# Designs tried in a protein design run: peptides against a protein of PDB entry 1Y74. Part 13

Target 1, 57 residues: chain A of PDB entry 1Y74
Amino acid sequence: LGLERDVSRAVELLERLQRSGELPPQKLQALQRVLQSRFCSAIREVYEQLYDTLDIT

## One batch from the design tools (peptide; made by RFdiffusion4, then SolubleMPNN)

Design b1_p12_5_s1 (from b1_p12_5, 6 letters changed)
Fold by OpenDDE base, seed 1:
Structure b1_p12_5_s1 (fold): chain B 57 residues (1-57), chain A 12 residues (1-12)
Amino acid sequence: as target 1 above (57 residues)
Amino acid sequence: PLEVLREVEELL
């Protein structure tokens, strides 16, 4: 779904920023950990299930 | 770096 791709893209960008060394990695790594958390994964799963149920257009 | 941060901000 769109949300999974957007989260995966955000994580990829955060990993690139951490590797560049141009920014303090700690906040970027913390945000990446949030996006990859079990909580965000569970929200995404709920969103996907709701989308599959409600997207009768 | 700032352009990539903006792309992340637009995704969240």
Scores: peptide ipSAE 0.153, ipTM 0.727, DockQ to the pose 0.133
Fold by OpenDDE base, seed 3:
Structure b1_p12_5_s1 (fold): chain B 57 residues (1-57), chain A 12 residues (1-12)
Amino acid sequence: as target 1 above (57 residues)
Amino acid sequence: PLEVLREVEELL
Protein backbone atom coordinates (compact mmCIF):
# COMPACT_ATOMS: atom_id res chain seq x y z
CA LEU B 1 0.00 0.00 0.00
CA GLY B 2 2.65 2.62 0.91
CA LEU B 3 5.06 1.86 -1.96
CA GLU B 4 2.33 1.99 -4.64
CA ARG B 5 1.18 5.40 -3.38
CA ASP B 6 4.75 6.72 -3.21
CA VAL B 7 5.50 5.52 -6.76
CA SER B 8 2.25 7.11 -8.01
CA ARG B 9 3.16 10.38 -6.25
CA ALA B 10 6.69 10.31 -7.69
CA VAL B 11 5.24 9.84 -11.22
CA GLU B 12 2.79 12.75 -10.71
CA LEU B 13 5.65 15.02 -9.58
CA LEU B 14 7.84 13.96 -12.51
CA GLU B 15 4.99 14.76 -14.95
CA ARG B 16 4.61 18.24 -13.38
CA LEU B 17 8.36 18.85 -13.67
CA GLN B 18 8.35 17.79 -17.33
CA ARG B 19 5.44 20.19 -18.08
CA SER B 20 7.08 23.15 -16.30
CA GLY B 21 9.97 23.17 -18.81
CA GLU B 22 12.34 24.40 -16.06
CA LEU B 23 14.44 21.21 -16.30
CA PRO B 24 15.64 19.04 -19.21
CA PRO B 25 12.73 16.57 -19.57
CA GLN B 26 14.77 13.58 -20.81
CA LYS B 27 16.09 12.36 -17.43
CA LEU B 28 12.73 12.98 -15.74
CA GLN B 29 10.95 11.04 -18.48
CA ALA B 30 13.47 8.20 -18.21
CA LEU B 31 12.88 7.97 -14.44
CA GLN B 32 9.10 8.04 -14.98
CA ARG B 33 9.43 5.18 -17.50
CA VAL B 34 11.42 3.14 -14.96
CA LEU B 35 8.82 3.75 -12.21
CA GLN B 36 5.97 2.78 -14.61
CA SER B 37 7.84 -0.26 -15.98
CA ARG B 38 6.69 -3.87 -15.59
CA PHE B 39 10.02 -4.46 -13.85
CA CYS B 40 9.29 -1.85 -11.15
CA SER B 41 5.76 -3.25 -10.74
CA ALA B 42 7.14 -6.80 -10.32
CA ILE B 43 9.70 -5.63 -7.73
CA ARG B 44 6.89 -3.82 -5.89
CA GLU B 45 4.74 -6.97 -5.89
CA VAL B 46 7.64 -9.04 -4.48
CA TYR B 47 8.33 -6.36 -1.87
CA GLU B 48 4.65 -6.23 -0.81
CA GLN B 49 4.50 -10.05 -0.62
CA LEU B 50 7.67 -10.18 1.48
CA TYR B 51 6.44 -7.36 3.70
CA ASP B 52 3.09 -9.11 4.27
CA THR B 53 5.01 -12.32 5.12
CA LEU B 54 7.63 -10.68 7.40
CA ASP B 55 5.33 -8.14 9.10
CA ILE B 56 4.37 -10.64 11.81
CA THR B 57 3.43 -7.76 14.17
CA PRO A 1 11.35 22.94 -9.12
CA LEU A 2 14.06 22.11 -6.52
CA GLU A 3 11.47 21.44 -3.77
CA VAL A 4 9.65 19.02 -6.10
CA LEU A 5 12.96 17.29 -6.93
CA ARG A 6 13.64 16.94 -3.19
CA GLU A 7 10.18 15.39 -2.66
CA VAL A 8 10.94 12.89 -5.49
CA GLU A 9 14.34 12.11 -3.95
CA GLU A 10 12.73 11.54 -0.51
CA LEU A 11 10.28 9.05 -2.12
CA LEU A 12 13.07 7.04 -3.86
Scores: peptide ipSAE 0.157, ipTM 0.729, DockQ to the pose 0.130
Fold by OpenDDE base, seed 4:
Structure b1_p12_5_s1 (fold): chain B 57 residues (1-57), chain A 12 residues (1-12)
Amino acid sequence: as target 1 above (57 residues)
Amino acid sequence: PLEVLREVEELL
């Protein structure tokens, strides 16, 4: 699904920004932790289930 | 860095 790819891309970009040292890493790391959280994974699972239900309808 | 931040913002 597009959402999984977009979250994975956002995490990759946040890791690149943290390695560049051009920005304070703490906020970038906090956002990465949110995107990789069990909460975001559970929301993605609900989204996938809803999408599958709506695509079958 | 700003272009990468913009790409992150467009994804969220």
Scores: peptide ipSAE 0.151, ipTM 0.725, DockQ to the pose 0.130
Fold by OpenDDE base, seed 5:
Structure b1_p12_5_s1 (fold): chain B 57 residues (1-57), chain A 12 residues (1-12)
Amino acid sequence: as target 1 above (57 residues)
Amino acid sequence: PLEVLREVEELL
């Protein structure tokens, strides 16, 4: 599904930004932790289940 | 860095 790819891409970009040292890492790391959280994974699972149920087309 | 932040913002 597109969402898993987009989350994985967002995490990759946040890791690159943290390694560049051009930005304060704390906010980037906090966002990465949210995207990799069990909460985000559970929302993704619900989204996938809803998509499979609502994708009648 | 700002272009990469924009790409992250467009994904979220």
Scores: peptide ipSAE 0.156, ipTM 0.728, DockQ to the pose 0.132

Design b1_p12_5_s2 (from b1_p12_5, 6 letters changed)
Fold by OpenDDE base, seed 4:
Structure b1_p12_5_s2 (fold): chain B 57 residues (1-57), chain A 12 residues (1-12)
Amino acid sequence: as target 1 above (57 residues)
Amino acid sequence: LREVLEELERLL
């Protein structure tokens, strides 16, 4: 789904920013942990079920 | 930096 791809892309971008050293890594790593959390995964599953139910392209 | 921020802003 679009949301899964966008979350995966946001995580990849946060990992690039952490490796560049241009920004303090701690806040970027905290945001990455939130995006990869079971809470965000559960929100994604609810969103996927709503898309499957509503036939939203 | 700039390109990564612009792409993050596009996702929001």
Scores: peptide ipSAE 0.130, ipTM 0.701, DockQ to the pose 0.119
Fold by OpenDDE base, seed 1:
Order: structure tokens, then C-alpha cells, then sequence
Structure b1_p12_5_s2 (fold): chain B 57 residues (1-57), chain A 12 residues (1-12)
């Protein structure tokens, strides 16, 4: 599903930003932790199930 | 920096 790919890409980009040192890493790391949280994953799974059930093209 | 922010903005 597109959302899983987009979240994975957002995490990769946040990891690059943390490694560049161009921005304070703490807020980027906190956002990455939220995106990788069980809560975010559970919301994604519900969204994906609803999307698949509603046949929203 | 800019290219990474522009790509993050495209995901929103």
C-alpha cells in the first residue's frame, strides 16, 4: 500500500537529516519514533483495511 | 537539506 511506502520513505529521510547534522536531531528522532510506533502502525493497518474494504480508487 | 525537505513536503 502507498502509505507504508511513504512512511518508510519519511523515516529514511528523517534518518538522513539526523546524520547530516544540519538540524537539531532530537525533534527528528522523536518524529521518527512516532512514525515507527506501534500506535502509528496500528492506525496505518486500520487505514489500509478501510481503504481495501471501501475500494477507494 | 532543501531536497530532503522538498521530498518530505511531497509526502504530505
Amino acid sequence: as target 1 above (57 residues)
Amino acid sequence: LREVLEELERLL
Scores: peptide ipSAE 0.131, ipTM 0.702, DockQ to the pose 0.115
Fold by OpenDDE base, seed 3:
Structure b1_p12_5_s2 (fold): chain B 57 residues (1-57), chain A 12 residues (1-12)
Amino acid sequence: as target 1 above (57 residues)
Amino acid sequence: LREVLEELERLL
């Protein structure tokens, strides 16, 4: 689904920024932890269920 | 840096 792809891409980009050392890694790591949290996973599951139910093309 | 930020901005 589009949301899963976009979240996965956002996490990959945050990991690249952490590895570059151009920015303080702590805030980027905190944002990555939020995106990979059980809360964000539950929101994504609800979104996927609604998408499958509403047939949003 | 800039290219990665520009790609994050395109996701929002």
Scores: peptide ipSAE 0.126, ipTM 0.697, DockQ to the pose 0.116
Fold by OpenDDE base, seed 5:
Structure b1_p12_5_s2 (fold): chain B 57 residues (1-57), chain A 12 residues (1-12)
Amino acid sequence: as target 1 above (57 residues)
Amino acid sequence: LREVLEELERLL
């Protein structure tokens, strides 16, 4: 589904920003931890179930 | 920096 790809891409981009040192890493690391959290994964599972149920093309 | 921010903005 698009959301899983977009979350994975957002995490990859946050890891690139942390490695560049152009920004303070602490907030980027905190956001990455939120996106990789069990809570974010559970929201994604609910979204996927709703998408499959609502047949949103 | 800019290209990464522009891509993050497209995801939101």
Scores: peptide ipSAE 0.133, ipTM 0.704, DockQ to the pose 0.118

Design b1_p12_5_s3 (from b1_p12_5, 5 letters changed)
Fold by OpenDDE base, seed 1:
Structure b1_p12_5_s3 (fold): chain B 57 residues (1-57), chain A 12 residues (1-12)
Amino acid sequence: as target 1 above (57 residues)
Amino acid sequence: LLEALREVEELL
């Protein structure tokens, strides 16, 4: 699973979108904060561990 | 904009 990499890429894309000014930045920034939260990271780690252990597709 | 949206779609 590349879920950490995918989340990191999603954050990078959100930062680019915020800098372009083409979209209202507040909602993009709020989503970035959620994706970078300790809670989201902990859920991701649990998901990756369960996936690796259970081989759930 | 469109390139960043396409890259988000590639992650889904």
Scores: peptide ipSAE 0.039, ipTM 0.596, DockQ to the pose 0.107
Fold by OpenDDE base, seed 4:
Structure b1_p12_5_s3 (fold): chain B 57 residues (1-57), chain A 12 residues (1-12)
Amino acid sequence: as target 1 above (57 residues)
Amino acid sequence: LLEALREVEELL
């Protein structure tokens, strides 16, 4: 599913931005923690189940 | 910086 790949790519980009030092890392790290949270994973799982059930192409 | 921001924009 595209959403898992997009979340993984967003996390990778946030890690690169944190390493560059061009931006304050605290907000980027907080966003990364949200994207890697059990809550975000549970919402993704619900989305995947709905996608499989509704066949939303 | 600009490349990473561009890649985030391409993801939205």
Scores: peptide ipSAE 0.039, ipTM 0.594, DockQ to the pose 0.110
Fold by OpenDDE base, seed 3:
Structure b1_p12_5_s3 (fold): chain B 57 residues (1-57), chain A 12 residues (1-12)
Amino acid sequence: as target 1 above (57 residues)
Amino acid sequence: LLEALREVEELL
């Protein structure tokens, strides 16, 4: 599903931004931790289940 | 920086 790929790409971009040193890393790292959290994964799973159930086309 | 911002905009 697009959401899993987009979250994975967002994490990759956040890791690149942290390594560049162009921005304070703490907020980027905090956002990465949120995106990789069990909470975010559970919300993604619910979204994917709902999408699979509602996408009757 | 600008390239990574552009790639984030492509996700929206």
Scores: peptide ipSAE 0.033, ipTM 0.589, DockQ to the pose 0.108
Fold by OpenDDE base, seed 2:
Structure b1_p12_5_s3 (fold): chain B 57 residues (1-57), chain A 12 residues (1-12)
Amino acid sequence: as target 1 above (57 residues)
Amino acid sequence: LLEALREVEELL
């Protein structure tokens, strides 16, 4: 499913942005923590289950 | 910066 890969890529990009120092790292780190949270993972799992159920074609 | 923002935009 694209969503897990896209979230993982978004996290990788946030880590690169934090290392560049071009942006305040605290907000980027907070967003990364949200994307890596158990809550975000649970919502993704529900989305993936719904997608697998609705992608009946 | 701009490359990472472009890659985020390509994911949306």
Scores: peptide ipSAE 0.039, ipTM 0.600, DockQ to the pose 0.112

Design b1_p12_5_s4 (from b1_p12_5, 5 letters changed)
Fold by OpenDDE base, seed 5:
Structure b1_p12_5_s4 (fold): chain B 57 residues (1-57), chain A 12 residues (1-12)
Amino acid sequence: as target 1 above (57 residues)
Amino acid sequence: LLEALEELERLL
């Protein structure tokens, strides 16, 4: 689904930004941890189930 | 830097 791709892309971008050293890594790492959390995974699963049920075009 | 920030902004 689009959300899984967008979350994966956001994580990849956060990892690139952390490696560049141009920004303080701590906030970027905290955001990456949130996006990779069980909470975000559970929200994604609920979103996927609702999307399949509601057929939201 | 800028391109990665612009792409993150486009995901929101």
Scores: peptide ipSAE 0.231, ipTM 0.775, DockQ to the pose 0.119
Fold by OpenDDE base, seed 3:
Structure b1_p12_5_s4 (fold): chain B 57 residues (1-57), chain A 12 residues (1-12)
Amino acid sequence: as target 1 above (57 residues)
Amino acid sequence: LLEALEELERLL
């Protein structure tokens, strides 16, 4: 829950920064692509599974 | 610009 929200918010911020034109968009777009990658999604799924398993308190 | 950078930095 927290990590998904924070990743989604980071993507929204990166999209706003790209649209502003105040910064070179290429590096921001590359970071957004990493955050939206299957790799980051798989890490998030493992994190959520571990959290759901450990947060039994 | 600055507020969005500061919020992004707080997420890292």
Scores: peptide ipSAE 0.232, ipTM 0.776, DockQ to the pose 0.121
Fold by OpenDDE base, seed 1:
Structure b1_p12_5_s4 (fold): chain B 57 residues (1-57), chain A 12 residues (1-12)
Amino acid sequence: as target 1 above (57 residues)
Amino acid sequence: LLEALEELERLL
C-alpha cells in the first residue's frame, strides 16, 4: 500500500542522511527506530485492514 | 542534504 512505500522511503532517506554525516545521526536513528517499531507496524496493519474494508465501495 | 530533507518533508 502507499503507506508502506512511504514509510520505506522515509527510512531510506533517514539512512542516507545518517551516512552523509552532515547531521547528528542520533535523532535520525531514533526516528528510524520509531518508524520501524512494532507500534508503527501495528498502526500500519490496522490502517491497511481499514482501507481494505472501506475501499469495497 | 537539502533534497533528502525536502523529500522527507513531502512525505509528511
Scores: peptide ipSAE 0.229, ipTM 0.773, DockQ to the pose 0.121
Fold by OpenDDE base, seed 4:
Structure b1_p12_5_s4 (fold): chain B 57 residues (1-57), chain A 12 residues (1-12)
Amino acid sequence: as target 1 above (57 residues)
Amino acid sequence: LLEALEELERLL
């Protein structure tokens, strides 16, 4: 789904930004941890279930 | 730096 791809791309960008050392890594790492959390995974699963239900309708 | 920030902003 588009959301999974966008979250994966956001994580990749956050990892690049952390490796560059041009920005304080702590906030970038905190955002990456949120995006990779079980909470965000559960929200994505609900989104996928809703999308499947609406695409079948 | 800038290109990665611009792409990250576009995802929000």
Scores: peptide ipSAE 0.230, ipTM 0.775, DockQ to the pose 0.120

Design b1_p12_6_s2
Fold by OpenDDE base, seed 4:
Structure b1_p12_6_s2 (fold): chain B 57 residues (1-57), chain A 12 residues (1-12)
Amino acid sequence: as target 1 above (57 residues)
Amino acid sequence: ELEEVEALVEKL
């Protein structure tokens, strides 16, 4: 499902934005930590299982 | 861009 790919892409972009210095890095780093958290991984797994069960394409 | 990050987060 595209969600894991979208999260991985969001993390990649957040790492680039932190290195560019265009934005205060602390808030970007906090968002990256949330996206990489065990909580977000567990929620993603539940959503993927629900989508598989409901056959939502 | 930050806009692409916002759009990706809105899909979650």
Scores: peptide ipSAE 0.290, ipTM 0.812, DockQ to the pose 0.545
Fold by OpenDDE base, seed 3:
Structure b1_p12_6_s2 (fold): chain B 57 residues (1-57), chain A 12 residues (1-12)
Amino acid sequence: as target 1 above (57 residues)
Amino acid sequence: ELEEVEALVEKL
């Protein structure tokens, strides 16, 4: 789904931004940890299941 | 780069 790709891209960009030092790394690292968490993955799975169920086109 | 992260997070 587009969501998994968007999460993976967001994590990649957050890792780059942390290495550049342009921004305070702590908030970026916290966001990355949330996006890579089992909680975020479980929510994504629920959304995927809901979209599969609700995507009654 | 940060703007792209913001736009991606808003889609979650």
Scores: peptide ipSAE 0.298, ipTM 0.816, DockQ to the pose 0.530
Fold by OpenDDE base, seed 5:
Structure b1_p12_6_s2 (fold): chain B 57 residues (1-57), chain A 12 residues (1-12)
Amino acid sequence: as target 1 above (57 residues)
Amino acid sequence: ELEEVEALVEKL
């Protein structure tokens, strides 16, 4: 749950930064695509399961 | 804003 919120917040900020034009949008968009990828979602699920198993908060 | 993105990515 914490990591999902962190990823969602990172994506929100990346979308804002792309709209501001302060930074080259292509690298920000590439990072956003990685964070929103099925691969990143699957990794997040594994990490969340590990944290739940290890009782790491 | 970028610093917050960096900090969030480092937690992954």
Scores: peptide ipSAE 0.302, ipTM 0.817, DockQ to the pose 0.541
Fold by OpenDDE base, seed 1:
Structure b1_p12_6_s2 (fold): chain B 57 residues (1-57), chain A 12 residues (1-12)
Amino acid sequence: as target 1 above (57 residues)
Amino acid sequence: ELEEVEALVEKL
């Protein structure tokens, strides 16, 4: 789904930004942890179910 | 790169 790809891309970019040192890595790492959390996965599953129900592509 | 992260997070 588009959401899974967007989350995966966001995590990839956050990992790059953490390695570059251009930004304080702790906040980027915290955001990455949120995006990879079980909570975020559960929300994604709810959205996926809603999209299936609403026939939103 | 950060702006792309912001734009991707805004879509969630």
Scores: peptide ipSAE 0.296, ipTM 0.816, DockQ to the pose 0.590

Design b1_p12_6_s3
Fold by OpenDDE base, seed 5:
Structure b1_p12_6_s3 (fold): chain B 57 residues (1-57), chain A 12 residues (1-12)
Amino acid sequence: as target 1 above (57 residues)
Amino acid sequence: ELEEVEQLVRQL
């Protein structure tokens, strides 16, 4: 499943955007914290389990 | 901030 890799890549891109100063850093940091939250990780694990069970292409 | 969403998902 690519979702863990895609979330990790999204966090890396958000960190780059925060360092560029082009966008309000507080909103990017809040989104990064959401993506790194235990809740987001638990929803990812449920999604991965459902994807493997339902075989939805 | 996510606590309300966590509570909603636990009720499903």
Scores: peptide ipSAE 0.029, ipTM 0.537, DockQ to the pose 0.058
Fold by OpenDDE base, seed 2:
Structure b1_p12_6_s3 (fold): chain B 57 residues (1-57), chain A 12 residues (1-12)
Amino acid sequence: as target 1 above (57 residues)
Amino acid sequence: ELEEVEQLVRQL
């Protein structure tokens, strides 16, 4: 599943946007912390498990 | 604040 890769790419893009200074860096950092949170990772794992189970039907 | 939700998601 590409979701881990897409989350990692979103984090990389947020780090680039933080360095440009065009957007409030605190909001971008907060979103990056949410995407890297244990909660977001647990939801991703459940989604990946359900997808792998349902793609076999 | 999200600890209960994190516990529920880890039990699925």
Scores: peptide ipSAE 0.030, ipTM 0.543, DockQ to the pose 0.047
Fold by OpenDDE base, seed 4:
Structure b1_p12_6_s3 (fold): chain B 57 residues (1-57), chain A 12 residues (1-12)
Amino acid sequence: as target 1 above (57 residues)
Amino acid sequence: ELEEVEQLVRQL
């Protein structure tokens, strides 16, 4: 459950940086789309399942 | 899907 929160926080920080105009907004938006992709979500779910299975030792 | 992610990462 930590990784979902950290990814959501990273997306929020990228939205803040995009709104500040200090960085090219297109690259920040592309990174946000990557982090919100079904591929990244599937990797996150596998990682969380493995972590929850291994943290029971 | 994966190809779209790969294209987005290559544009960063």
Scores: peptide ipSAE 0.033, ipTM 0.558, DockQ to the pose 0.066
Fold by OpenDDE base, seed 1:
Structure b1_p12_6_s3 (fold): chain B 57 residues (1-57), chain A 12 residues (1-12)
Amino acid sequence: as target 1 above (57 residues)
Amino acid sequence: ELEEVEQLVRQL
């Protein structure tokens, strides 16, 4: 599953957007903290395990 | 943990 890589890539893109200064950095940083949260990581791991088990086409 | 995430999401 690409979800770990996609979340890691989304975090990297949010860091780039924060450094550009084109967008309010606080909202981008809050979203980055949500994506890096232990809760978000636990839900991702459960989703990855369920996807591998249920083969939902 | 969950409450902190919920607070952050409500601020977005």
Scores: peptide ipSAE 0.033, ipTM 0.559, DockQ to the pose 0.069

Design b1_p12_6_s4
Fold by OpenDDE base, seed 5:
Structure b1_p12_6_s4 (fold): chain B 57 residues (1-57), chain A 12 residues (1-12)
Amino acid sequence: as target 1 above (57 residues)
Amino acid sequence: ELEEVEKLVEEL
């Protein structure tokens, strides 16, 4: 699953948007911190494991 | 303008 790559790309894009200053930086930074959180990583790993289990059926 | 957001969405 490319989900780790997609999350890493989403974080990079949020960092670019935060640096442009066109959008409220606090909300973008909060979302970036959520995506980089140990909680989000653990949910991603569970989702990947469930997907791999279901794709075998 | 949301032009930077549109550009970043096209890069996903």
Scores: peptide ipSAE 0.020, ipTM 0.458, DockQ to the pose 0.112
Fold by OpenDDE base, seed 2:
Structure b1_p12_6_s4 (fold): chain B 57 residues (1-57), chain A 12 residues (1-12)
Amino acid sequence: as target 1 above (57 residues)
Amino acid sequence: ELEEVEKLVEEL
């Protein structure tokens, strides 16, 4: 699964958007903090484990 | 106003 890489890319894109100033940087930073949260990482790991288990069936 | 967003989506 590329989900960890996709989340990492989404965080990078949110950092570029924050620097452009075209969007409210506080909302972008809040979304970035959610994506980098221990909660989001734990849900990602559960999803990856379930996918790896289901792709074997 | 969203040109940077469009460019970033094209880079995904």
Scores: peptide ipSAE 0.021, ipTM 0.458, DockQ to the pose 0.106
Fold by OpenDDE base, seed 3:
Structure b1_p12_6_s4 (fold): chain B 57 residues (1-57), chain A 12 residues (1-12)
Amino acid sequence: as target 1 above (57 residues)
Amino acid sequence: ELEEVEKLVEEL
C-alpha cells in the first residue's frame, strides 16, 4: 500500500496550510504531529502487513 | 476561507 507516501504528502500539505496562515495553525500542527507520531507509524505498519496478508488470499 | 484547501486538493 502507498500509505506511507500518502501520509508524507498529507504532512507536506499541512505544512503549506500552516504557512499560508488562512487556517488556525494549532489544529493543523496537532494533526501533523499525530501523522508523524510513532503510534501512527506503528498502526500504519500493522495495517499494511494485514492488507498484504489478506491480498495474498 | 477554504480556497487554499481546494488548491491543495487539486495538487493531490
Scores: peptide ipSAE 0.020, ipTM 0.457, DockQ to the pose 0.101
Fold by OpenDDE base, seed 1:
Structure b1_p12_6_s4 (fold): chain B 57 residues (1-57), chain A 12 residues (1-12)
Amino acid sequence: as target 1 above (57 residues)
Amino acid sequence: ELEEVEKLVEEL
């Protein structure tokens, strides 16, 4: 699963959006912190493990 | 404008 890569790309895009100044940076930064949180990482790891175990093709 | 958001989504 590319989910770690997709989360990393989403964090990169949120950083670019914060730099553009077109959007309230505090909300984008809060979302970035959620995506980088230990909680989000733990859910991702459980999801990846379950996906690999269940062979949901 | 959300033009930069649209452009960044096209790069995903």
Scores: peptide ipSAE 0.021, ipTM 0.456, DockQ to the pose 0.109

Design b1_p12_7_s1 (from b1_p12_7, 7 letters changed)
Fold by OpenDDE base, seed 5:
Structure b1_p12_7_s1 (fold): chain B 57 residues (1-57), chain A 12 residues (1-12)
Amino acid sequence: as target 1 above (57 residues)
Amino acid sequence: DELLQRLVELAE
């Protein structure tokens, strides 16, 4: 499970998209902030822990 | 669809 890497990549893509100016940046920035938040990180950690516990493969 | 296309382009 590579959620940390995937979230980091999503944040990078959102940042590039904001800089392109092709879309209104406000909502993209808000989403980026959510993905970088302590809350999102805590949820990710819980999810990864549960995944590790349940994934017996 | 346009947003998805742009995200794919940025991912390349």
Scores: peptide ipSAE 0.024, ipTM 0.500, DockQ to the pose 0.056
Fold by OpenDDE base, seed 3:
Structure b1_p12_7_s1 (fold): chain B 57 residues (1-57), chain A 12 residues (1-12)
Amino acid sequence: as target 1 above (57 residues)
Amino acid sequence: DELLQRLVELAE
């Protein structure tokens, strides 16, 4: 699964959006912090492990 | 719509 890469890309895009000033940065920053959180990383890791194990199709 | 368009532009 490319979830780690996709999360990293999402964080990068959120940083660019924040710097552009086109949007209120608060919600973008909050989302960025969630995506970078230890909680999100742990859930992602568990999901990836389970997906790799249970994807029998 | 503007947000989605900007996200697409940044993703390219």
Scores: peptide ipSAE 0.023, ipTM 0.494, DockQ to the pose 0.056
Fold by OpenDDE base, seed 1:
Structure b1_p12_7_s1 (fold): chain B 57 residues (1-57), chain A 12 residues (1-12)
Amino acid sequence: as target 1 above (57 residues)
Amino acid sequence: DELLQRLVELAE
């Protein structure tokens, strides 16, 4: 499972989108901050660990 | 729709 990598990629894409100026950056930045929050990362980590442990398909 | 298209373009 590569959720950490996928979230990191999503954050990168949000950063590029903000720099393009095509959209108001405030909501994109807010989403980026949520995805990078300690709470979100902790939930992701727990999910990844449980998924790896319980992955029986 | 434009947002989703831009996200796809950036992901490529």
Scores: peptide ipSAE 0.024, ipTM 0.497, DockQ to the pose 0.057
Fold by OpenDDE base, seed 2:
Structure b1_p12_7_s1 (fold): chain B 57 residues (1-57), chain A 12 residues (1-12)
Amino acid sequence: as target 1 above (57 residues)
Amino acid sequence: DELLQRLVELAE
């Protein structure tokens, strides 16, 4: 599935956007915090586990 | 549009 990698890449891109200064950093940082939150991580883990279980091919 | 364009540029 690679969802963990995709989320990690999204966080990296958001960090690069914050460093560019082209956008207000607070909203980008808030989005990063959501993506890195314990809640988001738990939902991702459950989703990946279910996907791995159901994708038997 | 500018945000999406910048995200695409960073993803390259």
Scores: peptide ipSAE 0.024, ipTM 0.495, DockQ to the pose 0.058

Design b1_p12_7_s2 (from b1_p12_7, 7 letters changed)
Fold by OpenDDE base, seed 5:
Structure b1_p12_7_s2 (fold): chain B 57 residues (1-57), chain A 12 residues (1-12)
Amino acid sequence: as target 1 above (57 residues)
Amino acid sequence: SRLIQELVELAE
């Protein structure tokens, strides 16, 4: 599946974007907070569990 | 912008 890895990569990229200063940081930071939230993690876990159960490729 | 472009490419 690799969803956890993809989310982690997205967070990393958002951090780099924020540090670059080329984009307004507030919205990037907000998105980063969402991706790192317990809520997002819980949703991801449910999704991965369903994915494993249903074996949808 | 180059950094952004490189980051987008890394994300793909």
Scores: peptide ipSAE 0.030, ipTM 0.582, DockQ to the pose 0.055
Fold by OpenDDE base, seed 1:
Structure b1_p12_7_s2 (fold): chain B 57 residues (1-57), chain A 12 residues (1-12)
Amino acid sequence: as target 1 above (57 residues)
Amino acid sequence: SRLIQELVELAE
């Protein structure tokens, strides 16, 4: 699945975008916070568990 | 632009 890895990579890319100044940083930072939140982690965990159970490809 | 492209590629 690699969902955790993908989320981590997304956070990394968001950090780079924020530092570059190419885009307004506020919304990027907000998205980063969401991706790092307990909520997102909980949803990811549920998704991964369901993925294992249901074998959703 | 490169960073945005990388994000798009990640989402695919």
Scores: peptide ipSAE 0.037, ipTM 0.587, DockQ to the pose 0.080
Fold by OpenDDE base, seed 3:
Structure b1_p12_7_s2 (fold): chain B 57 residues (1-57), chain A 12 residues (1-12)
Amino acid sequence: as target 1 above (57 residues)
Amino acid sequence: SRLIQELVELAE
């Protein structure tokens, strides 16, 4: 599971979208801030730990 | 358009 990488990529794409002007930037910026928050990071960490524990692959 | 497509692909 590359969740950390996917989140980082999402943030990158959101930054590019904001600069492109294709969409109103306000909501994109808000989402970016959420994804970069300690709250989101903590949730991601818990999720990844649970995933590793429960993964039977 | 390209950026939107990349985001869609990431979300899948």
Scores: peptide ipSAE 0.040, ipTM 0.590, DockQ to the pose 0.082
Fold by OpenDDE base, seed 4:
Parts: C-alpha cells; structure tokens; sequence
Structure b1_p12_7_s2 (fold): chain B 57 residues (1-57), chain A 12 residues (1-12)
C-alpha cells in the first residue's frame, strides 16, 4: 500500500515548505498536525486492514 | 516551487 509512507513523506514535505518561507506556515502546520493526529492514524489503519482483507486494488 | 510540485505529485 505505502499509505503510511505517503503520509510520512507528506509531513516531511510540509516541514520543508514551512522552513522555506514560500507560504505562510500556519495553515501548513495545521495540516501537518491533522496528518499526524490520532484520528488520521486510526483511519489509515482501518483502511489498510480493509484493503488487505477485501483485496481492494 | 519544487516543494509544491512534489506535494502535488504526491496528492495525484
């Protein structure tokens, strides 16, 4: 799947974008917080489990 | 610009 990897990469890119100063950091930081939240982690876990069991390709 | 492009690519 690589969903966990993609989320981790997204967080990394958001951190770099914040440091670059190209965009106001507040909304980027908020998005980063959402992606790292327990809620998103739980949803991701459920999604991956369902993907494995239902073989959603 | 590069970082934005990478983010867009990841989201596709």
Amino acid sequence: as target 1 above (57 residues)
Amino acid sequence: SRLIQELVELAE
Scores: peptide ipSAE 0.037, ipTM 0.586, DockQ to the pose 0.084

